# Peptides against a protein of PDB entry 6KZJ: the designs that were tried, part 59

Target 1, 71 residues: chain A of PDB entry 6KZJ
Amino acid sequence: SPDLLSEVSEMKQDLIKMTAILTTDVSDKAGSIKVKELVKAAEEEPGEPFEIVERVKEDLEKVNEILRSGT

## One batch from the design tools (peptide; made by RFdiffusion4, then SolubleMPNN)

Design b2_p29_7_s1
Fold by OpenDDE base, seed 2:
Structure b2_p29_7_s1 (fold): chain B 71 residues (1-71), chain A 29 residues (1-29)
Amino acid sequence: as target 1 above (71 residues)
Amino acid sequence: SPREEALELVKKMLYQVEALKKKLEEIAE
């Protein structure tokens, strides 16, 4: 549905923003994100949509733990 | 480092979300 696709697009944008915040690159040049490469890497393993969502939730929890505790 | 680990996890999630988007688009077709 368009609502679900919109939600996923917003999630992607949030992750890109998180990448920018967490990057340690000191270069004045912005890092490049190769969307095609990201898609190819994702297609090989993630599984069905529900399984992907569960993995994302798990990874997000790990990120939150690191940001909260520093470890 | 923890910061680097967090960054790698976010990149992994980005890959996952791209896969999710593609699969949802296929379903919507």
Scores: peptide ipSAE 0.567, ipTM 0.913, DockQ to the pose 0.795
Fold by OpenDDE base, seed 3:
Structure b2_p29_7_s1 (fold): chain B 71 residues (1-71), chain A 29 residues (1-29)
Amino acid sequence: as target 1 above (71 residues)
Amino acid sequence: SPREEALELVKKMLYQVEALKKKLEEIAE
């Protein structure tokens, strides 16, 4: 649905912001992200929507742990 | 480093979200 696609698009934007926060590269091109490359990589192995959501939850928990504890 | 690991995880999630978006678009067809 359009609402669900909008929500996923906002989640993508949030992840891009997190990338900018976490990057330590100070080069001019440091924050550049090739969307086409990301899409192509995502089309290989991600699985069906439910499987993707579960993997995202798992990775998000790991990120939260690192940000919370520093380890 | 933990921060670098977090960055790579976020990038991985970004890949996954793009895949999710595409699959949802396919379902909506």
Scores: peptide ipSAE 0.572, ipTM 0.914, DockQ to the pose 0.794
Fold by OpenDDE base, seed 1:
Structure b2_p29_7_s1 (fold): chain B 71 residues (1-71), chain A 29 residues (1-29)
Amino acid sequence: as target 1 above (71 residues)
Amino acid sequence: SPREEALELVKKMLYQVEALKKKLEEIAE
């Protein structure tokens, strides 16, 4: 579904932005992400689409808690 | 630190979303 693929692409872009905000790297390549390497690694054991979505939701909740409480 | 943990979680989620995109593209083929 092109609509679903667009939504997933937006999720990816939001996560890239969050990475840039949270990174403490001071190198010239600070905030850069090797997307192709992540895609390659994604061919391993992430699970089926529904399982991946559930894991993302769990991790997002953890991130939200850390950012809200600082712990 | 909590900030470092959050960063690692975001990186993990990025990996997961890339995997999701790949699988959805394969289904669409």
Scores: peptide ipSAE 0.568, ipTM 0.913, DockQ to the pose 0.793
Fold by OpenDDE base, seed 5:
Structure b2_p29_7_s1 (fold): chain B 71 residues (1-71), chain A 29 residues (1-29)
Amino acid sequence: as target 1 above (71 residues)
Amino acid sequence: SPREEALELVKKMLYQVEALKKKLEEIAE
């Protein structure tokens, strides 16, 4: 549905913002995300939608743990 | 470092979300 696609788009934007916050690279390339390359890579690996969602949840949990504890 | 690991995880999630978007678009067809 359009609502679901919008939600996914917002999630993408949030992740881009997180990338900018976490990066320590001061090069011009640090601010540029090769979206096209990521899309191509994403077509080769991830699995079905439900599996992708579960992997995202797992990775988010790990990120939260790092940010909370520093480890 | 933990911060670098977090960054890589976020990049991985971004990659996964792009894949999800594409698959959802295919389902919507």
Scores: peptide ipSAE 0.567, ipTM 0.913, DockQ to the pose 0.792

Design b2_p29_7_s2
Fold by OpenDDE base, seed 5:
Structure b2_p29_7_s2 (fold): chain B 71 residues (1-71), chain A 29 residues (1-29)
Amino acid sequence: as target 1 above (71 residues)
Amino acid sequence: SPREEALELVLEMLKRVEALKKKLEELAA
């Protein structure tokens, strides 16, 4: 689905931005990530693409809660 | 720290999203 692919692409970019904000390291985290290895490791996540997207969104809310409340 | 944990979680999510993007691109081909 083009719409889903676009959404996933936007999520990727947002997560990269969040990484840059959260990192305390002076190094470029995005540039240091071995995408090939990360992709292989994550390919085992079960579920249809739309289900995985929703799960990631739920996890993002957890991250936001941690950042907002400190817990 | 919560900030460090959040960072690790985001990195993992990025990993998952990248893999998902690849799957979707393959399906579209």
Scores: peptide ipSAE 0.479, ipTM 0.885, DockQ to the pose 0.666
Fold by OpenDDE base, seed 3:
Structure b2_p29_7_s2 (fold): chain B 71 residues (1-71), chain A 29 residues (1-29)
Amino acid sequence: as target 1 above (71 residues)
Amino acid sequence: SPREEALELVLEMLKRVEALKKKLEELAA
């Protein structure tokens, strides 16, 4: 889907921006979760593309919440 | 540190999104 590809492209750009911020200027007040709690095998992540997108969005919200609240 | 952990999480998510983008591009080609 062209729309889905566009959305994924935007997500990629957002994550790149977050990477830049976290690499250069992030407070230690951020909480933490374990990477092992996320799906590791990116190329083999189960589900339809739209399901994977929703899962990534959920994880992104969790990360954002940790960064905002420390928990 | 929590900061480094957050970075690691984002990098992993980036891998997931990049893999997904590649798959979608291949399907669209």
Scores: peptide ipSAE 0.486, ipTM 0.882, DockQ to the pose 0.387
Fold by OpenDDE base, seed 1:
Structure b2_p29_7_s2 (fold): chain B 71 residues (1-71), chain A 29 residues (1-29)
Amino acid sequence: as target 1 above (71 residues)
Amino acid sequence: SPREEALELVLEMLKRVEALKKKLEELAA
């Protein structure tokens, strides 16, 4: 799906921007979440593409919440 | 540190998104 591919491309850019921010502007007091809670086998992540997108969005919201709240 | 952990999370998510993008591009081709 072209629309889904576009959405995924935008998500990629958002994550790149977050990476840049976290390396420079985010304080050490930011909240924390375990990396192991995410799917590590990226190429083998189960589900239809749209389901994977929603799962990544959920994880992104969790990260954002941690960064906002510090918890 | 929490900052380092957050960075690692984002990098892992980036890997997931890149893999997903590749899958979608393959399906579209």
Scores: peptide ipSAE 0.485, ipTM 0.882, DockQ to the pose 0.379
Fold by OpenDDE base, seed 4:
Order: C-alpha cells, then sequence, then structure tokens
Structure b2_p29_7_s2 (fold): chain B 71 residues (1-71), chain A 29 residues (1-29)
C-alpha cells in the first residue's frame, strides 16, 4: 500500500528527528524503559505490516511519555 | 543513563521502521 508506505516513511523521519534531539541534548532528565521490552528482531517482527505499524506507534507513545515526564 | 537508554530505544524503533519500510517496498505495495 502506497499510503502505508508513506505513513511508515513519516514515522521514520520522526524517529530520525528524535534521534537528533537525544544525541545533541545535554539534559539527562529523560526517563527510560528497557530496550528488551521492545521487539529487537526488527526484520523478524511478526504480524501484518499494518499491525506492526500500530505496535510501533504504541511503543513510540511510551517513549514520548518518558521524554515528556522523565518517567 | 536514562537519556542514553532513551536514545537506544529510539534507535531500535528506527531499525524496526526501516525493516518495515523494506518489507513494504519488497511487496511493492
Amino acid sequence: as target 1 above (71 residues)
Amino acid sequence: SPREEALELVLEMLKRVEALKKKLEELAA
């Protein structure tokens, strides 16, 4: 689906922006969760593409909550 | 540090999204 591919491309760009901020920001007020709580086998992640998108969005919201609240 | 852990999380998510994009491109969807 070209629409889904476009959405995934947008998500990628958002994550790149977040990476840039976290790399350059000297603040250590951000909270964290364990990396093992996310699917690390990226290419082996189960489910249909649209299901994977939804899971990534859920995890992104968790990260955003940590970055906003520090917890 | 918490910030470093957050960065690792985002990088892992980026890897997941890149893999997903590759899958979609392979499907020619």
Scores: peptide ipSAE 0.479, ipTM 0.880, DockQ to the pose 0.361

Design b2_p29_7_s3
Fold by OpenDDE base, seed 5:
Structure b2_p29_7_s3 (fold): chain B 71 residues (1-71), chain A 29 residues (1-29)
Amino acid sequence: as target 1 above (71 residues)
Amino acid sequence: SPREEALELVKKMLYQVEALEKKLKEEAE
């Protein structure tokens, strides 16, 4: 649906911003995206659109916990 | 490090979201 597409697009933009904030190294290693590895990771967590969105939301909570507690 | 772990999670999520966005756009066509 258009509403879901809008939500997903906003999530993408937020994640891009988070990537920039978390990047501390200027090397290609830190800045590059390992496509092959990310494809594998995505395929290991298959699901319908709703399920994917919910998984991303859960991982956002994990990210927040890591940044808040350092663990 | 925790910061590196967070970054890797974000990268993974970004790829998932980009892939989903593409699928949703195709569905809307």
Scores: peptide ipSAE 0.638, ipTM 0.920, DockQ to the pose 0.562
Fold by OpenDDE base, seed 2:
Structure b2_p29_7_s3 (fold): chain B 71 residues (1-71), chain A 29 residues (1-29)
Amino acid sequence: as target 1 above (71 residues)
Amino acid sequence: SPREEALELVKKMLYQVEALEKKLKEEAE
């Protein structure tokens, strides 16, 4: 679906921007990327597009909660 | 730290979204 692809592409762009913002610290050091861990996480996620999108939206709320509360 | 935790979560989400985008693009071709 072109509409779904557009939505996913916009989500990707938002996440890229968030990554850039969160890596801008006093040390200018970015955390290491653990590819194996990311692959495992992706494999454990639901396989259908709508399920993945909904999970990402839930995790966005978690990110906002972490940044807001500091915990 | 909370900021590091948030960053790791965003990295995971980005990987998932990139994988999904790839699948959707392949489907559209």
Scores: peptide ipSAE 0.638, ipTM 0.921, DockQ to the pose 0.532
Fold by OpenDDE base, seed 4:
Structure b2_p29_7_s3 (fold): chain B 71 residues (1-71), chain A 29 residues (1-29)
Amino acid sequence: as target 1 above (71 residues)
Amino acid sequence: SPREEALELVKKMLYQVEALEKKLKEEAE
């Protein structure tokens, strides 16, 4: 669905912006990228597009809670 | 730290979204 692709693309852009904001030093732990771990995490999620989108939206709330409360 | 945890979570989400976007683009071709 083109509508779904548009939504996913917008989500990606938002996450890229969040990554840039949260990254303080590319030489520290924040700059580390563990591809193997990320691949595994993605594979453990539901396979259907809608389910993945909903899961990401749920995790966004977790991120927001962390950033708002510092906990 | 909380900020580091948030960043790791965002990175995971970004990977998931990028993978999904790739699949959707391939389907649209």
Scores: peptide ipSAE 0.639, ipTM 0.921, DockQ to the pose 0.542
Fold by OpenDDE base, seed 3:
Structure b2_p29_7_s3 (fold): chain B 71 residues (1-71), chain A 29 residues (1-29)
Amino acid sequence: as target 1 above (71 residues)
Amino acid sequence: SPREEALELVKKMLYQVEALEKKLKEEAE
């Protein structure tokens, strides 16, 4: 669905912006990407596109809670 | 740290979204 693709693309852009905001350290650690873990997360938990989107939205709420409360 | 935890979570989400975007593009081909 082109509408779904557009939504997903916008979500990606939002996450890129969040990454830039949260990244304050230029060290290797801060910039490190654990590809193995990310691949596993993207392949094991995913299901239908709707399920993936809902999981991302759920995790987005977790991120917001962490940033709001500091915990 | 909480901020680092948030960053790692965002990175995971970003990878998932990128993978989904790729799948959706391939489906449209």
Scores: peptide ipSAE 0.639, ipTM 0.921, DockQ to the pose 0.573

Design b2_p29_8_s2 (from b2_p29_8, 11 letters changed)
Fold by OpenDDE base, seed 2:
Structure b2_p29_8_s2 (fold): chain B 71 residues (1-71), chain A 29 residues (1-29)
Amino acid sequence: as target 1 above (71 residues)
Amino acid sequence: LTEEQREEALKLVMEILKRLLALEKKLKE
C-alpha cells in the first residue's frame, strides 16, 4: 500500500542517517556505496512482507537496546 | 558506545536497511 511504502521510505531514510553517524569512514561516498551494495543484496531477501517486517522489528529493538545501554 | 557496540549497531542497521529495500521491492510487485 502507498501508506506502508511511505513508512518504509521514511524508515529507510532514518537508517541511512544512522549509518552515516555510526560509520567511522569519513568519505562522503561511503554511505552511498554501501546502499548500492544493499540494493543488490536485497534481491535475495527471503520471505513475505509480513515476515520481513517482523525481522525488522526484532533488529530495531536490538539497535535500540545497544544505543540505550551505551549512553 | 564502545567500538564493539557501534559496530554491532551498524551491522544491524545495515541489515535492516537491506530488508527495507527488499520490502519496498516486494510491495511494488
Scores: peptide ipSAE 0.655, ipTM 0.920, DockQ to the pose 0.771
Fold by OpenDDE base, seed 4:
Structure b2_p29_8_s2 (fold): chain B 71 residues (1-71), chain A 29 residues (1-29)
Amino acid sequence: as target 1 above (71 residues)
Amino acid sequence: LTEEQREEALKLVMEILKRLLALEKKLKE
């Protein structure tokens, strides 16, 4: 689905921004992501797309809970 | 956020990003 691909792409960008916010790295490369390593690790991700989506939703909720409680 | 909360959130974000990369590849297959 092209709509789902677009949504995934947007989510990736948002998460990259979050890593920059959450990192405590004081270097000028703060928020840097080892994308190549993540891509390789992603090759091992099991399950059908809908199963992965459910896991994503679950962890997003956990992130949201942390952010809300930490305000 | 506490240090522990921040680290947990960061770990989750990285895992989600990994899954999104996997999802993206699967959707393109």
Scores: peptide ipSAE 0.655, ipTM 0.921, DockQ to the pose 0.766
Fold by OpenDDE base, seed 3:
Structure b2_p29_8_s2 (fold): chain B 71 residues (1-71), chain A 29 residues (1-29)
Amino acid sequence: as target 1 above (71 residues)
Amino acid sequence: LTEEQREEALKLVMEILKRLLALEKKLKE
């Protein structure tokens, strides 16, 4: 749906910001460079959209836990 | 954050981004 696509787009932007925050070297362009590779890798991502969403939710929870526990 | 925690978080974020790209493509199919 268009609403879901909009949400995905917004989340991508948020994650890019997170990569910038999580990098310690200002010259580190890993996030930007790897996006192209991620696009190709995405073609091989298995599962239905709802399955992918669940995986995303699980990993987001892990990220949040790391950020909370590491402060 | 420790260095290890930061790197793990970064890996997860990148993985999530990959999945979002995959999701985006699947939704457009």
Scores: peptide ipSAE 0.656, ipTM 0.920, DockQ to the pose 0.759
Fold by OpenDDE base, seed 1:
Structure b2_p29_8_s2 (fold): chain B 71 residues (1-71), chain A 29 residues (1-29)
Amino acid sequence: as target 1 above (71 residues)
Amino acid sequence: LTEEQREEALKLVMEILKRLLALEKKLKE
């Protein structure tokens, strides 16, 4: 749906911002998002959309836990 | 954050980005 696509797009932008915040070393390539390479890697991502959403939720919880415990 | 925690968080964020790109592709099919 267009609403879900918009939400996904917004989340991508938020995560890109997070990479910039978390990157402290100028030599760290994590802050330099290579969309084309990620798109290719995404081609092998298994599962239906709802399954991918569940995996996203799980890893977001992990990120939140790291950020909370590291304060 | 420790260096280890920061690196783990970065890894997770990149993985989530990859999944979101996959999700977008599937939603547009």
Scores: peptide ipSAE 0.656, ipTM 0.920, DockQ to the pose 0.772

Design b2_p29_8_s4 (from b2_p29_8, 13 letters changed)
Fold by OpenDDE base, seed 2:
Structure b2_p29_8_s4 (fold): chain B 71 residues (1-71), chain A 29 residues (1-29)
Amino acid sequence: as target 1 above (71 residues)
Amino acid sequence: LTPEQREEALKLVLEILKRLEALEKKLKE
């Protein structure tokens, strides 16, 4: 689904920005971190793409909880 | 954020990014 792909891409972009903010690395490469998929390649997440997105959003709330609690 | 909180958040973000990368590949197949 093009709409789902766009949503995933936007989420990815947001997370990359979060990585740049959260990292203590002051290198110019901080904003261009590429995540390796060595583990995920071996263990594919089950379910339809939309189900995976829902689980991802649920797990993102854990990040949000950390950010809120640390305020 | 404490350093520990920041590290945990960063870890989670990176793991989720892995999942999204895998999902993108799946969607593009």
Scores: peptide ipSAE 0.643, ipTM 0.918, DockQ to the pose 0.549
Fold by OpenDDE base, seed 3:
Structure b2_p29_8_s4 (fold): chain B 71 residues (1-71), chain A 29 residues (1-29)
Amino acid sequence: as target 1 above (71 residues)
Amino acid sequence: LTPEQREEALKLVLEILKRLEALEKKLKE
């Protein structure tokens, strides 16, 4: 759905910002990271798009835990 | 954040980004 697509796009934007904050390489400009170049192979994630988004949000909480605990 | 924590967080973020890219492609099909 267009709403889900918009949400995913917005999540990507937020994560790209997080990437820029977390990276220590000042030469690595924001937006230049090619996600498709990531080596880790993964098959297509099963489930409805909404379910995938929810799982992503759950996994994102792991990131948030690291960020909170590390301050 | 320790360097290890930052690296782990970065790794997770990149993995999630990859999943979202895949999801975007799926949604556009």
Scores: peptide ipSAE 0.643, ipTM 0.918, DockQ to the pose 0.543
Fold by OpenDDE base, seed 5:
Structure b2_p29_8_s4 (fold): chain B 71 residues (1-71), chain A 29 residues (1-29)
Amino acid sequence: as target 1 above (71 residues)
Amino acid sequence: LTPEQREEALKLVLEILKRLEALEKKLKE
């Protein structure tokens, strides 16, 4: 689904910006983050793409909760 | 944000980014 792909791409863009805000690594800069180099292992996520997106949104709410409570 | 809160949020964001990267590959298959 092109609409879903666009949504995923937009989410990635927003999260990359959040990474820049949250990181304390002075050597890290916007556009230098390489997602494929992230070491933390994860199983292949089961389910259809739309189901995965919904689970991602659920987990993003945990991030938002931290941000809301901390400001 | 406390340093602990910031670190937790960052870890979650990075994990989600990795999941979205994998999802993009699925969508382009």
Scores: peptide ipSAE 0.643, ipTM 0.918, DockQ to the pose 0.555
Fold by OpenDDE base, seed 1:
Order: structure tokens, then sequence, then C-alpha cells
Structure b2_p29_8_s4 (fold): chain B 71 residues (1-71), chain A 29 residues (1-29)
């Protein structure tokens, strides 16, 4: 759905901003990060789009936990 | 954040970004 697509796009943009904060390489720019060039490969994630989004949100909690515990 | 924590967080973020890219492609099909 367009609403879900918008949510995914916004999540992606937020995560790109996070990479700029987390990276220590001054040569890297958030806007230049090529997601498709990432080494880790994975097969197509199973499930309906809504289910995938929910799993992504669950996994984002791992990031949030690191950020909270590291402050 | 320790360097190890930063690296782990960055790794996770990049992995999730890749998943979102795949999902966007799926949603646009």
Amino acid sequence: as target 1 above (71 residues)
Amino acid sequence: LTPEQREEALKLVLEILKRLEALEKKLKE
C-alpha cells in the first residue's frame, strides 16, 4: 500500500541519517552509501510486506538498545 | 558508545537498510 511504502521510505531515510552518526570514516557520506553494495547477502525475506515491516521494527530495537546502553 | 558498540550498531543498521531496500522493491512491483 502507499501508506506502507511511505513508512518504509521514512524508516530508510532515518537509518541513513543514523549511519552518518555511527560511522567513523570521514570520507563516507550518508547520501553516498550504496545499500546494494553491502556484502551481506540474504534471500528474499518471507512474509507479507506488513509482516516484514514488523520484523524490521523488532530488529531496530537491537539498535535502540545499543544506543541507549552506550550513553 | 564504545568502538565495539558503534560497529555493531552500524552493522545492524546497514543490514536493516538492505532489507528495507528489498521491501521497497517488493512494494513497488
Scores: peptide ipSAE 0.644, ipTM 0.918, DockQ to the pose 0.553

## One batch from the design tools (peptide; made by RFdiffusion4, then SolubleMPNN)

Design b2_p30_1_s2 (from b2_p30_1, 10 letters changed)
Fold by OpenDDE base, seed 3:
Structure b2_p30_1_s2 (fold): chain B 71 residues (1-71), chain A 30 residues (1-30)
Amino acid sequence: as target 1 above (71 residues)
Amino acid sequence: SLTPEQRQEALELVMKILKRLEALEKKLKE
């Protein structure tokens, strides 16, 4: 669905902005993000695209909760 | 403000969601 693709693209852009806000100098952090694990989880996600988007929105609320807790 | 741990947790979640959306985007383009 082109409409869903547009929504996904917009969500990605918003999350990229969030990444810029949340990220710090990499030299200041210990450890690294396990990219392979995240990629694997993403590729193995079941369900129709619209269902995946709904789950993403649910998980995004977890991010929002963290952000609100620090405000 | 967020503690470093909170910020890192949020960042990791965002990155995970981004990867999920990237995978979804690829599926949608198939």
Scores: peptide ipSAE 0.646, ipTM 0.915, DockQ to the pose 0.531
Fold by OpenDDE base, seed 5:
Structure b2_p30_1_s2 (fold): chain B 71 residues (1-71), chain A 30 residues (1-30)
Amino acid sequence: as target 1 above (71 residues)
Amino acid sequence: SLTPEQRQEALELVMKILKRLEALEKKLKE
């Protein structure tokens, strides 16, 4: 679905901006992220595209909860 | 404001989600 692809692309762009905000120059924590493990999990994720998107949105709420906890 | 630990947790989650979306994009473009 082109509409779903557009939505995914938009979400991805927003998340890239979030990583830029969360990443600091004073820490090497960003480099310590287990990218291989994350990629593996992503490639193995089952379900239809729309189901994956909905699950992603649910997980994004976890991020938002963390961000709100510090305000 | 966020503690370094909170920031790191958020960053890790965001990166994980980002990778999932990248994988999904590949599927959608196939």
Scores: peptide ipSAE 0.647, ipTM 0.915, DockQ to the pose 0.549
Fold by OpenDDE base, seed 4:
Structure b2_p30_1_s2 (fold): chain B 71 residues (1-71), chain A 30 residues (1-30)
Amino acid sequence: as target 1 above (71 residues)
Amino acid sequence: SLTPEQRQEALELVMKILKRLEALEKKLKE
C-alpha cells in the first residue's frame, strides 16, 4: 500500500542517517559486512509486507538499545 | 559515547535492516 511504502521509505531514510552518524571517519568502514549475504537475506524475507515491517521494527529495537547505552 | 565494538555492531545491524527495507520497497513498487 502507499501508506506502507511511505513508512518504509521514512525508515530507510532514518537508517541512512544513522549510518552517517555511526561512521565517524572517512576511512571508517564496516569491513566485516558481507553485502551479498545481506542482500540474499533481504530478498528471501518471508511474509507479507506488513509482517516484514513489524519484524524490522523489532530488530531496530536492538539498534536503539545500543544507541541509548552510548548516550 | 559508543565503544568501537558497539558502534560496529550497530552499523552492521543498521546495514542489514537497510537492505531488508530496500528489498521490501522493491516489492511494494511491483
Scores: peptide ipSAE 0.647, ipTM 0.915, DockQ to the pose 0.530
Fold by OpenDDE base, seed 2:
Structure b2_p30_1_s2 (fold): chain B 71 residues (1-71), chain A 30 residues (1-30)
Amino acid sequence: as target 1 above (71 residues)
Amino acid sequence: SLTPEQRQEALELVMKILKRLEALEKKLKE
């Protein structure tokens, strides 16, 4: 749906901003991220779009826990 | 503040989620 697409796009933009905040690497490696592995995980994720979004939100909470632990 | 290890873990998770959303976005546009 267009509403879900808009939500996904907004989340993506927010995450891009987060990467800019978190990254301290001056190189383009972004901490040696395994791109191949990331792409594989993304392409193979099962479920309806709304289910995937809910899982993403759950995983974002894990990120928030890490960020909160540093304060 | 975050340790380097904490920042790296958070960054990896964010990047993984970002790739997942990019894949989803492509699916939604098909």
Scores: peptide ipSAE 0.647, ipTM 0.915, DockQ to the pose 0.551

Design b2_p30_1_s3 (from b2_p30_1, 10 letters changed)
Fold by OpenDDE base, seed 2:
Structure b2_p30_1_s3 (fold): chain B 71 residues (1-71), chain A 30 residues (1-30)
Amino acid sequence: as target 1 above (71 residues)
Amino acid sequence: SLTKEQREEALKLVMEILKRLLALEKKLKE
């Protein structure tokens, strides 16, 4: 779905911004996203798209809980 | 503000989500 692809692209961009925010130390390599490595790791992600979406939603909820509790 | 532990956990989750989104993107294009 083109609409879903657009949503995924936007989410990726937002999450990349979050990694920069969450890495306060400029020397912290966790913020330097190695896209090539992530792409390779993504090839092993099991399940159909709808199953992956559900996993994404679950982890986003966890992130939201952390961010909200820290505010 | 977030503790170091909270920030690290959030970062781990974000990276995992990114990986899944990349997987999703690939599957949607196939």
Scores: peptide ipSAE 0.641, ipTM 0.917, DockQ to the pose 0.779
Fold by OpenDDE base, seed 4:
Structure b2_p30_1_s3 (fold): chain B 71 residues (1-71), chain A 30 residues (1-30)
Amino acid sequence: as target 1 above (71 residues)
Amino acid sequence: SLTKEQREEALKLVMEILKRLLALEKKLKE
């Protein structure tokens, strides 16, 4: 649906911002975003949209747990 | 504040989520 597509688009932008926050060393290239490579890798992602959404939700919770542990 | 290990794990998760969102966009447009 168009609403879901819009939500996904916003989430992508937010995640890119998070990578910048989590990468504190300017020489650290681990947080560098190479969209072209991610697009290729995404083609191999298995499952229906609802299955992917569930995996996203699980990993978001893991991120939140890490962030809470640091406070 | 986050340890280096915690920050690296969070970063890994964020990038994995981003990859999945790209996959989701493609599948939604099919």
Scores: peptide ipSAE 0.640, ipTM 0.916, DockQ to the pose 0.784
Fold by OpenDDE base, seed 1:
Structure b2_p30_1_s3 (fold): chain B 71 residues (1-71), chain A 30 residues (1-30)
Amino acid sequence: as target 1 above (71 residues)
Amino acid sequence: SLTKEQREEALKLVMEILKRLLALEKKLKE
């Protein structure tokens, strides 16, 4: 749906910002996102949209736990 | 504050989520 697409797009931008925050070493290139490479890798992601959403939710929880543990 | 290991793990997860979101967008547009 259009609403879901908009939500996904916004979440992508938020996560890009997080990469900048988490990248503190000038030699660390992880914060420099190569969209082309990620798009190619995304082609290997199996499952229906709802299944992918569940995987996203699970990993987001892991991120949240890490962030909470650091504060 | 986050240890280096914690930061690296979080970063890895974030990148994985980004990849999945790109996959999701592609599937939703099909």
Scores: peptide ipSAE 0.640, ipTM 0.916, DockQ to the pose 0.782
Fold by OpenDDE base, seed 5:
Structure b2_p30_1_s3 (fold): chain B 71 residues (1-71), chain A 30 residues (1-30)
Amino acid sequence: as target 1 above (71 residues)
Amino acid sequence: SLTKEQREEALKLVMEILKRLLALEKKLKE
């Protein structure tokens, strides 16, 4: 749906911002966003949309746990 | 504040989520 697509778009932007925040050392190559590389990797992501959403939710929870522990 | 290890783990997770969102976006448009 258009609403879900919009939500996904916003989340993508937010996550890009998070990578910038989490990358404090120039040696942290993981913080460098390579969209083309991610797009290729995304083509191999298995499962239906609802399954991917569940995986996203799970990992977001893990991120939140880490961030909370650091407060 | 986050330890270096915590920050690195969070970063890995964020990158994985971003990849999945790109996959999701593609699937939704198909």
Scores: peptide ipSAE 0.642, ipTM 0.917, DockQ to the pose 0.784

